# Peptides against a protein of PDB entry 7Q4I: the designs that were tried, part 231

Target 1, 281 residues: chain A of PDB entry 7Q4I
Amino acid sequence: HENSTIAERLYSEVRVLCWIMTNPSNHQKKARHVKRTWGKRCNKLIFMSSAKDDELDAVALPVGEGRNNLWGKTKEAYKYIYEHHINDADWFLKADDDTYTIVENMRYMLYPYSPETPVYFGCKFKPYVKQGYMSGGAGYVLSREAVRRFVVEALPNPKLCKSDNSGAEDVEIGKCLQNVNVLAGDSRDSNGRGRFFPFVPEHHLIPSHTDKKFWYWQYIFYKTDEGLDCCSDNAISFHYVSPNQMYVLDYLIYHLRPYGIINTPDALPNKLAVGELMPEI

## One batch from the design tools (peptide; made by RFdiffusion4, then SolubleMPNN)

Design b2_p29_7_s4 (from b2_p29_7, 20 letters changed)
Fold by OpenDDE base, seed 1:
Structure b2_p29_7_s4 (fold): chain B 281 residues (1-281), chain A 29 residues (1-29)
Amino acid sequence: as target 1 above (281 residues)
Amino acid sequence: SELEEKKKELESIYEKAEKLAEEIKKEYE
């Protein structure tokens, strides 16, 4: 009924640890639904919180709650990962408890890259960081080497990485990673279409009369089109996805099939050497 | 609602998958 051979191969060859940013108030409301949907397709799934939850597999990080502590939580999350899980995966995804991720599409994007390459991927924004930074809401994925550099080289040095817990989480990690020569990769497909999205599919797919003054158009690193051309056929993530929408997306992506239409996967690209990136489009 | 029914169906599928994974894990222990 279904040929999953190539997906199974990528599951073994491109190991992904997913850590989910959450809090105790969202364990049952949001995080549980991540665990019951797309989070099952990660090689390892960890929920980073301020309280332990054995049912959810949530870790209590030594941080306070609130938006002003998100950077602190991210630092502690990656410290925890480096200490306990650095060898459990090749790639390390940060997502929010309202981010939906198609993990197979992420593995496809990551396949050619070495996990020893200091690189990370996501929805690239241009402000504040010279090479750009990845949007926190869309989720971003670090190579094993990127995690090592972040935790071992950047975090201990206040000149390289902000020591306090304040600031925009995604900007601050972007600054730290740049300072240790972790490259902000291009996550676009071969047609130049985006794969990581900081909003729900509806907001990207449907041309909204969004005022050209909308901050997103000023922040996006690469030019993007509206409508169906906005998004890769191998899109990876969407943000602001409600718990109910996660189940709908899971159904549409993994269960619903148009009868008589068989999709043939594209050939896998050649693997890159350590430090080598795909050409920018 | 139809959405809730589909949600329950998906949850059931994943629960079965978890049980199967646990069984497989036991075979390797």
Scores: peptide ipSAE 0.016, ipTM 0.357, DockQ to the pose 0.018; fails the geometry check
Fold by OpenDDE base, seed 5:
Structure b2_p29_7_s4 (fold): chain B 281 residues (1-281), chain A 29 residues (1-29)
Amino acid sequence: as target 1 above (281 residues)
Amino acid sequence: SELEEKKKELESIYEKAEKLAEEIKKEYE
């Protein structure tokens, strides 16, 4: 027996549309496993591809395939979302087909924020964008207002948003969002621990897994530690998660229970006003 | 050390879970 009353409440109050970056070659290999695992916990799940797949619910965006088209695909994905789904959710998550997301933890993080606040969250990186940008691999979530500003204000203006499809997808959207005053939020928990992770759990949880000179430590916007203090107990996402690992994580998070331990959720914080962010920690 | 113990515990859990991955996949069909 499980009590999911609060999770059910948040499912209704913090509606999340998840769009998954994929391609036709990964529909069966990767994307379907997202659909079969954590993607089921989104209020709406859409796979953004270059080919339609009715079984997967994949959308054929008018873009080519390849790493050099990821920015183009992101632009078209959000255009599609704005046109067809802007009112279907309050928050709009971009994830890769090898990203695993604990959607309940994301809803918990997002709960105090108004979807009319121009804000987005993820693993914040400091280079290239003054306010920072969110790592593409960790996934990032835009408020409804952020999507509106991105699509309506940024994309149509070449001075605000790169018109060609080249460049690092996460950097380019970060630039565009900054240019329309969408705030790069702080996704850390109250203890200052990260929630969005651009690597698998093992890479973050195990100390000395990476060299101190590893680029990640230079890119991360907020100071973070490795080991037991690396990650929030309410972590949201991990990247480079294989299809098998998605099922493993799904089992570990949603099925595996330590007998006799009851986890009581923290109280929900007060809701913020439009435009208000959580206090600095 | 606590870290080594935690690592060992985590490895054990993941190893067990990985063995069940294919079985879990079938349950999700």
Scores: peptide ipSAE 0.023, ipTM 0.506, DockQ to the pose 0.030
Fold by OpenDDE base, seed 2:
Structure b2_p29_7_s4 (fold): chain B 281 residues (1-281), chain A 29 residues (1-29)
Amino acid sequence: as target 1 above (281 residues)
Amino acid sequence: SELEEKKKELESIYEKAEKLAEEIKKEYE
């Protein structure tokens, strides 16, 4: 017996469309496992590919395959969403086919924000973009207004948004969003712990004797603690999650319970006005 | 160290979960 009343409320009030970046070679290998695990907890789930797949519910975008086309896919994906699905959700999550997302935790983070606020969230990196940008692998979520501004204001203007399909996908969208005054939000919890992670849980939870020169430490926008204090109890996403590990995480998060421990959810914060952000931590 | 103990605990949990992964997959099909 589990009480999911508040989660059900948030499912209705904080509607999330999840679009998954994939390709035809990964439809069966990776994407289907997203659909079978965490993707089923999205209000709408769409796989963005170069080929249609009716079983997967994949959309064929007019783009080529390869790393140099990821930016092209992102642009076309959001164009497609804006045209067909802009009113189907309040928030629009980009994830990879090897990203795992705890959608309930994302809804909790997003609850106070208006979808009409031009904001997006993820794992914020500091290079290349003044306000920062969100790591592509960790997944990032745009408000409805952010999607509108991206598609209607940024994409049509080559001065605001890169017209070609080359470049780092996450950096390029970050530049475009900044240029249309979409704010790079702070996704950290009240304790300053991160929620979106560009690696698997193991890499974040266990301090590797990684050289202080590891690029990640230079890229992170916010200071993070090492060890267990690195990660929010309400963490949202992890990257480089294998298909098997998706089922493992699904089991650990949604099925495995320590007997005798009851988790009581914190009270929801007050809703913010349009354009208002949570106080800085 | 406490960190090493926690690492071992996490590894044990994941190992156990991985053994069940294939069984879980069947339930999702």
Scores: peptide ipSAE 0.024, ipTM 0.502, DockQ to the pose 0.030
Fold by OpenDDE base, seed 4:
Structure b2_p29_7_s4 (fold): chain B 281 residues (1-281), chain A 29 residues (1-29)
Amino acid sequence: as target 1 above (281 residues)
Amino acid sequence: SELEEKKKELESIYEKAEKLAEEIKKEYE
């Protein structure tokens, strides 16, 4: 027996459309497992592909497949969302078909923010973009206003947004968003712990699991501690999650409970005005 | 062999996890 009253409230007040980057070869291998696990907790779930799949609810975007077309797919995905779904949600999450997301934790992070604030969140990287950009693999979430600015103001202008479909998808959207004054938010919790992770939990939770020379430490925008302090108790996403691991995570997070331990949720913060951000830690 | 390498990898992960658990335990004591 669980009290989900606050989660239900946030589900209604912080509406999230999740779009999943996938391809036809991954519909059955990966994407369907997203749909069967964390994707069911989105207010709306759409799979963006090059082929339609009615079982998956996949959209065929007018783009080719391959890594060189990921940026093209992202542009077309957000065009599709803006045209058909801009009022169906307040926040718009991009995730990969091997990203796992705790949507309730994302709603908690987003709760104080207005969807009319031009902001987006994720795992912030420092290279290439002055304000930083969000790692594509960790997933990133745009406010409704951020989507509007991206589609209406950035995409039509080659000076603001790359017209070619080549390039690193996450870097290119980061450049476009910066050029239209969409702010790269700080997704860290009140203790300075990260919430979006571009790797599996083991790579972040276990101290010295990765080489200190690993590119990640040079790319991360904010200083990150190792061990338990690496990750928020309200972590939002992990990447490179296998289909089987999605079910394991779903079980561990939503079903497994230690007897006699009841977590009481913290009080919700005050809502921010339009354009206002939480103080940086 | 690939299996032996995987075994070593898992053992390393478990050892690190145990150390982490010990550190966590100390934080809650």
Scores: peptide ipSAE 0.017, ipTM 0.363, DockQ to the pose 0.034

Design b2_p29_8_s1 (from b2_p29_8, 12 letters changed)
Fold by OpenDDE base, seed 3:
Structure b2_p29_8_s1 (fold): chain B 281 residues (1-281), chain A 29 residues (1-29)
Amino acid sequence: as target 1 above (281 residues)
Amino acid sequence: LEEELEKEKKELEKKIEEAEKKALEELEK
């Protein structure tokens, strides 16, 4: 018998809206597999596209398609969320249609934080933005207040937020959020292990899989090790996950169990006041 | 072996229940 009582309570207390970056060509190829796997564990799931799809629950944003318009799509997605869904959740996750997310682990990380704290979490990168920014591929989660500040304070002001739709999506939102004093949080666990990953588990878990000159090691904000110590036991996301791998991960995480190994849940931390962050490790 | 395993299982179940109770109490604050 599986006991999900804690997870069910966290589902009600830490409400997460997940929006998925997709396009019409990927609705059937990728996005539907998100909906059939990890996306069903979000409190609200929305697919942000350029075409409506009622089967997928896809929204047609007023944007063109292509890599050069990802920033435009992100701006319109958060405008749409703010207008229609800002009270439907406490936290607002951006993910790609090839991102896999363990939503329960994200709720566990977010539990101590107030959604009224202007903060966002993800895989923090150090270049271009003084406080850092969150990798677009790993997915990133904004508090309700962060969404409000982004949409209401940053987007209308060309001095605070880039009006053009060109540029690196994750860098541009990172600049905008910094300019409205949204804090780039630390998503690492109590052991200093990362939770959001911009690659598949294989690329993080296998030592020396990448050259030491690989750009990732220059971009990562916090020092991290390769191998099994790379990743939290409560990891939240992985990127470049194929549709087939999503089902494999769903099976491995939620169904496959080693017989005789039972984990007790850790105690929940105390809730933080508005504006407070967990101590840096 | 069966008796030992059953004893261990009951002890683990108790620990889980205690941990869950504490977590639920925290969520109710």
Scores: peptide ipSAE 0.058, ipTM 0.596, DockQ to the pose 0.013
Fold by OpenDDE base, seed 5:
Structure b2_p29_8_s1 (fold): chain B 281 residues (1-281), chain A 29 residues (1-29)
Amino acid sequence: as target 1 above (281 residues)
Amino acid sequence: LEEELEKEKKELEKKIEEAEKKALEELEK
């Protein structure tokens, strides 16, 4: 079939492997709904678990369950990806089994970047890591080179990457990636609006939903506002999305259309050289 | 009204097609 649409061409040119953090108790409750919604728009979809599930395409990683093992799962997941799938995609997305992702918008953001550039994207947080780190819940995407550096250079060296499986998963990978010179990219759009969100749309779109003392405002790397200006029109991810909300989002984003309103696609930016980033906004 | 709407629709479709074509050409480089 001729890739006649921009989305189809980007699907081919910006290949994304999505791995989903899950556990056996969530295979049927959560993970299957990812597979039935946004996960089908990934070039490759893998569920990283502690038990194999052939119906789900779940992999049994050699790790225990629970929040204290999330970092262990992330390390083993990327080792598994590097061993079996490093050439199956250009970009490697981590998401939770309650993360919703608009994969087309992610491909649009990633299009100018070389997968050989050591970079990763997500909702950037400022604590603990000098360059920042990406929020685990919002999902984060590594270039192929970033995965290579993580698995080959960082993981084998306890001085560069934590060997213990405990700790905050997103912080620990952020430290490891910084230590191997993987750049924490800026995922904001040209208007300075965020694309990766660690909460549901409602929490970002509704002004004064959270207290100004809420930890999130101290953690965000880039200043953001609440309301309609919070979020890019090309937003990529939301977290704490229930299984039912995934189907609602699929309907709203891919099916529901206001009659008589037609959006023309924006022009694609020029491709960047290897190692080049978009200018900061 | 129907004729005006049909004309506007055709103009929009043409603009979309042109934008898609340009984007596809960029992807082919």
Scores: peptide ipSAE 0.032, ipTM 0.582, DockQ to the pose 0.013
Fold by OpenDDE base, seed 1:
Structure b2_p29_8_s1 (fold): chain B 281 residues (1-281), chain A 29 residues (1-29)
Amino acid sequence: as target 1 above (281 residues)
Amino acid sequence: LEEELEKEKKELEKKIEEAEKKALEELEK
């Protein structure tokens, strides 16, 4: 019996479908590099576009292109997932074609949670939505129950979910999810460090990189610091990652090792019952 | 130096094995 690594066991126990927001102009420029790097570590990988691409595994959604249609694409993407893939995974990640994700760290965070718990995770922002909402660029992950509630309960009701395709995608899904009692989870680690990041590592790791008046500091739901203490050792995502940086990150995270330094895995937490959350830190 | 390195290696290997075993036991619950 090949002793399956902890990562292989988590791959089977915490099944993740990743859907990537893209467009036809980015299939070759960006999306293919996601497929060649971190996207290969998802249990299922789907590219949501306006044109089909069989080489990429891209789906043509019935939506127009442009920034004003991102909310429309998100609604149609989750409808498509619910209709065709709801049983293919336990968790459903949205990411952009310039988001980089460490899927193993996401599985570690999700492990204690039931996929039947109506919850979603990401970089939580405080404005516009009472419980908060997850930043679109950092990526966000819905439980199977959250997807069901979104598609079956929220989307058909214009009082619960915006029927038009306009607005900020991440805010609009956040409103819809709140209206069907999907909980905005806490994605921080046991030290209170963030795991989902709406910028590149450099912007989070360098102290005083941004002015204190920068909108981000007003939007973050949980207080965060700059520097090495900004970020969990088990960080999950970064945004605005170029195609070249994806290959660099893949090398640094999965291949490069300092000789004589061995990392031991942390103990897994106990599994939670349906509807239970980890305590907020 | 070689003996010290081999000792440190064995201690690290044991810690890894113990941590992996504990994590696997939690996954099997």
Scores: peptide ipSAE 0.014, ipTM 0.395, DockQ to the pose 0.013
Fold by OpenDDE base, seed 2:
Structure b2_p29_8_s1 (fold): chain B 281 residues (1-281), chain A 29 residues (1-29)
Amino acid sequence: as target 1 above (281 residues)
Amino acid sequence: LEEELEKEKKELEKKIEEAEKKALEELEK
């Protein structure tokens, strides 16, 4: 029998609402596989779409479909969350229907932070936004206060937040959040290794998989190594994960065990005060 | 730059999807 006592404690103390960006064409193809795998480990799971689906628990947002509407969908998703679910969780994760998330590792990262701290986490990129912004595909998580500031302070003000639905979703939310003093947190572990990944594990783990001119190396906010040192042992997310690979990852992470190897969890850090961040590494 | 990023992301998505499809096809043989 696996000892899950710490994970159960964190499930109760670090409540996460996961909302999944999807569309009606992906409800059966992608989104249902999120629900059947990692999404079941969220405290609440909501699929944000343009059509209702009672089997999936999908919400029909008042937006059109297409890449040019992703920013519009994100705005409406957070409005919906703020109106209906702001007290159902402490942290609010955006993920795509091809993002895989190890929710326990996210709870571990978030544990020291107050949900009343205006902060958000993800794979931080450096362009366009002075403090950086979080990659949309890797998923990003807002504190309750960050959601409040986004919906109540940023969205109603066209000077703080883009009123149009066009633009890169992740950049636009990053601009809005910066304008209301929501901090772009550092999601790296104590060894400086990343936790949120905008690609599949193979892309990060294999040295020299990409050319040095690959855009990612220009976009990443923090320097990262290639190979096994790229990624935290407590990695949180990967993007471009196929429906089949979600089940593979679920098996590898939660079921497959090397006999005779026991992982002991590290001690939980001390809780931070409201507005306090972990020291930068 | 946003359009270039979106193109590069799409190209990467396609490459990954193609690689996964090939890997799955090899496992099913």
Scores: peptide ipSAE 0.018, ipTM 0.498, DockQ to the pose 0.035

Design b2_p29_8_s2 (from b2_p29_8, 17 letters changed)
Fold by OpenDDE base, seed 5:
Structure b2_p29_8_s2 (fold): chain B 281 residues (1-281), chain A 29 residues (1-29)
Amino acid sequence: as target 1 above (281 residues)
Amino acid sequence: SLEELLKEKEKLEKAIEELEKKNLERLKK
């Protein structure tokens, strides 16, 4: 028997809408596997596409397909969320159809924050945006207030937010959010370990997997290491997770148990006031 | 340049995706 009482509490108190970036060609290949694995742990799960799929719960956004339209799709996705779902959750996660997310760990990270705080979290990168921006692939989560500011204040103003659909999706939303004073939060745990990862666990866990000249080391906002100290014990996301790996991760995280080892969750931190952030570590 | 970095990021992301596709295809056999 498993005790999930705290997880159930957080499910109710830290409501997460997950929207998945996908396309019609990936509905069956990728997106359905998100729905069958980690996506079922979201309070609401929506697949943002260019075509409707009632089996998947995919929304047809008024955008074209292709990598050059990812920014356009993100804008339309958040417009759709704001119009239809802004009150359905407290936090709004963007993930790709090859992102795996441990939603309980995200709720734990988000618990102290007010959804009325204009903040968003993810794997913070330092280039292009002064406060940093969140890596698109690792997934990023906006507070309700961040979504409101993005859609209502940023998107309608070409001076604040790029009107064209071209550009790096994660950079462009990062610019827009900065321009409306949405804070790029620190998603690291109390040990300074990252929680959102733009690669598969193997790429982070194995030392010397990447060369020191690899762009990632220049992009990361916070210093991080490889190996066992790379990642929080409460890691939230990994990217480039194949459909098969999603099921493996689901098994390893939620089913596989070492006999006789009982994990005692840490106490929940105190809730922060509106506009307050956790101190930087 | 910023553009060069973005291009490199995109290139690497594409490469990873392609490798994963190949891996999936391999695992289906």
Scores: peptide ipSAE 0.024, ipTM 0.592, DockQ to the pose 0.077; fails the geometry check
Fold by OpenDDE base, seed 4:
Structure b2_p29_8_s2 (fold): chain B 281 residues (1-281), chain A 29 residues (1-29)
Amino acid sequence: as target 1 above (281 residues)
Amino acid sequence: SLEELLKEKEKLEKAIEELEKKNLERLKK
């Protein structure tokens, strides 16, 4: 018997709306597997598409399909969330239909923060945006206040936020958020280990798996090690996770247990004041 | 021989690693 008491508490106190970036061609291929795995652990799960799908709970956004419209889709997704769901959650996760998320670990990271703090978290990249921006593939989570500022303050102002639907989605939202003083948070754990990952676990966990010249090492905002020390014990997300791997991860994380090894959860940190961030490590 | 198999395994492991690296680079594009 697992003691889920703390997880249940965090489920109620740290409400997460997950919106999944998808398209009609991926509803059955990818998105449904998110719904059947990690997406069920969100307080609310919405699939943002160009076509409605009642089985999936997909919303048809008024955007075209294609890579050049991802930024447009992100803008419309957050407008939709703000209009219909801003009070349904405290935190608003964007993920792709091939992102896997351990929602409990995200709630643990978010627990000390006020949703009224203008902050967002993810895998922080350093280029293009002074404070950094969060990798689109790893998924990123906005506070309720961050969503409000994005939709109400940034989007209506072409000087603050790109009006065109073209551009790198994650970079463009990062610019917009910076322009309205939404802080790019540090998602690392107390040991300085990352929690949001733009690749599958294997690419992060295996030492020297990537060349030192690999773009990722130039893009990461924080220095990180390779191997088992790459990743927090409370890792939150991985990208490029196939539908089959989602079920494997679900089994490994939530079902498979080594007999006689029971992890007791660490004590919850103190809650921060509005506008306060955790100390940098 | 076992030695030949081990050498072949090492070559395959290196080839996989190179393909994975290339795939990661491709995924950024």
Scores: peptide ipSAE 0.015, ipTM 0.504, DockQ to the pose 0.097
Fold by OpenDDE base, seed 1:
Structure b2_p29_8_s2 (fold): chain B 281 residues (1-281), chain A 29 residues (1-29)
Amino acid sequence: as target 1 above (281 residues)
Amino acid sequence: SLEELLKEKEKLEKAIEELEKKNLERLKK
């Protein structure tokens, strides 16, 4: 029998609301597979769409569809969360309908932080935003205080937050959050390994003949190595995960066990005070 | 421009997604 006592404790102490960016054409193709796999491990799961779907638990936001409306959808999603769900969780994850997330590893990373600390985590990129911003595809997680500041302080002010719905969603939220003093946290583990990934595991684990000119190497905020040392043993997310790969990952991570190998979890770190961050590595 | 770089990022992300789909189709054969 599996001992889940620590995971159960973290499920109660580090409450996560996951909202999934989707559209009506992807409800059956992609989003339902998130609900059937990793999304079931969130404390609350909501699909943000332009059409309601009661089987999926999808919300119809007052936005149009298309890539040029992703920023509009993100603004309306966080408004909806703040109005209806701000007390239902401590942390608020944005993911795409092709993002896979190991929620237990995210709870482990978040455990020392206060949800009243204005902070957010993800795969940090360096361009456009001085402190950096988090990649949209890898998913990013806001503290309760970060959501409050975003919705109450940033969104109503056109000088702090872009009023139109155009632009790169991840860059625009990154600008807004910086303007209200929400900190872009470091999500790396104690070995300096990344936890949030904007691609599938294969692209990070296999040294690709990707030319060093590939945009990713210019975008990453922290230098990372390619190969087996690319990724934390407690990795949190991967992007471009197909529906079939979600079921494979669920099987490999939660069901498949090498007989006779028992992993002992590391001790939980001490909790931080409100406004305190872990030291950067 | 920033906008051009973002468009290029989106284009590359789509290309990766398409390549992954093709790879999955290949692995199913």
Scores: peptide ipSAE 0.025, ipTM 0.601, DockQ to the pose 0.036; fails the geometry check
Fold by OpenDDE base, seed 2:
Structure b2_p29_8_s2 (fold): chain B 281 residues (1-281), chain A 29 residues (1-29)
Amino acid sequence: as target 1 above (281 residues)
Amino acid sequence: SLEELLKEKEKLEKAIEELEKKNLERLKK
């Protein structure tokens, strides 16, 4: 029998609303597989689209479709969350319909932080935004206070937040959040290993899989290695995960066990005060 | 064969990754 007592405690104490960026053409092809796999481990799961789908629990946002409108969708998604769901969770995860998330590992990372701290986490990139910004594909998670500041303080002010719907979604939200003093947190574990990944595990785990000139090495905010030391044992997310790979990952992470190996969880860290961050490693 | 399909899948996944990379670079400029 598995002991899930700590995971159950964190499910109650670290409430996560997951919103999934999708479109009507992907409701059946991608989004439903998120709902059937890792999305079921969120406290609340909402699919943000341009069309309503009652089977999926998809919301029709007042936005057009297309890759150039992702920033528009993000703005409307957080407006919708603030209006209807701001008290339903403590933390608010954005993910794509091809992002896989280990929600328990995210709760573990978030546990010490107050949801009233203006902070957000993800795979931090260094260009364009002074404090950095979080990669859109890896998914990023805002505190309740971060959502409030984004929707109430940033979005209404064109000087703080881009009013049009064009641009890189992840960069634009990063600029807006910086302008309202939402901190770009460090999501690395105690060994300095990353938790949010903008690619599949294979890309990070296999050394020299990409050229040294690959853009990713210029974009990462924190230095990281390739190979087995690339990734936290408590990794949170991977991107470019196909629908079939979501079921494989669900099996490998939650069902497949090496007989006779027992993993004892580390002790929970102390809770931080409002406005405090974990020390940088 | 299953092996041929798996090899083709790997090639397609790499091609998608490269296209998505190029698209991201375009959107960030």
Scores: peptide ipSAE 0.019, ipTM 0.582, DockQ to the pose 0.281

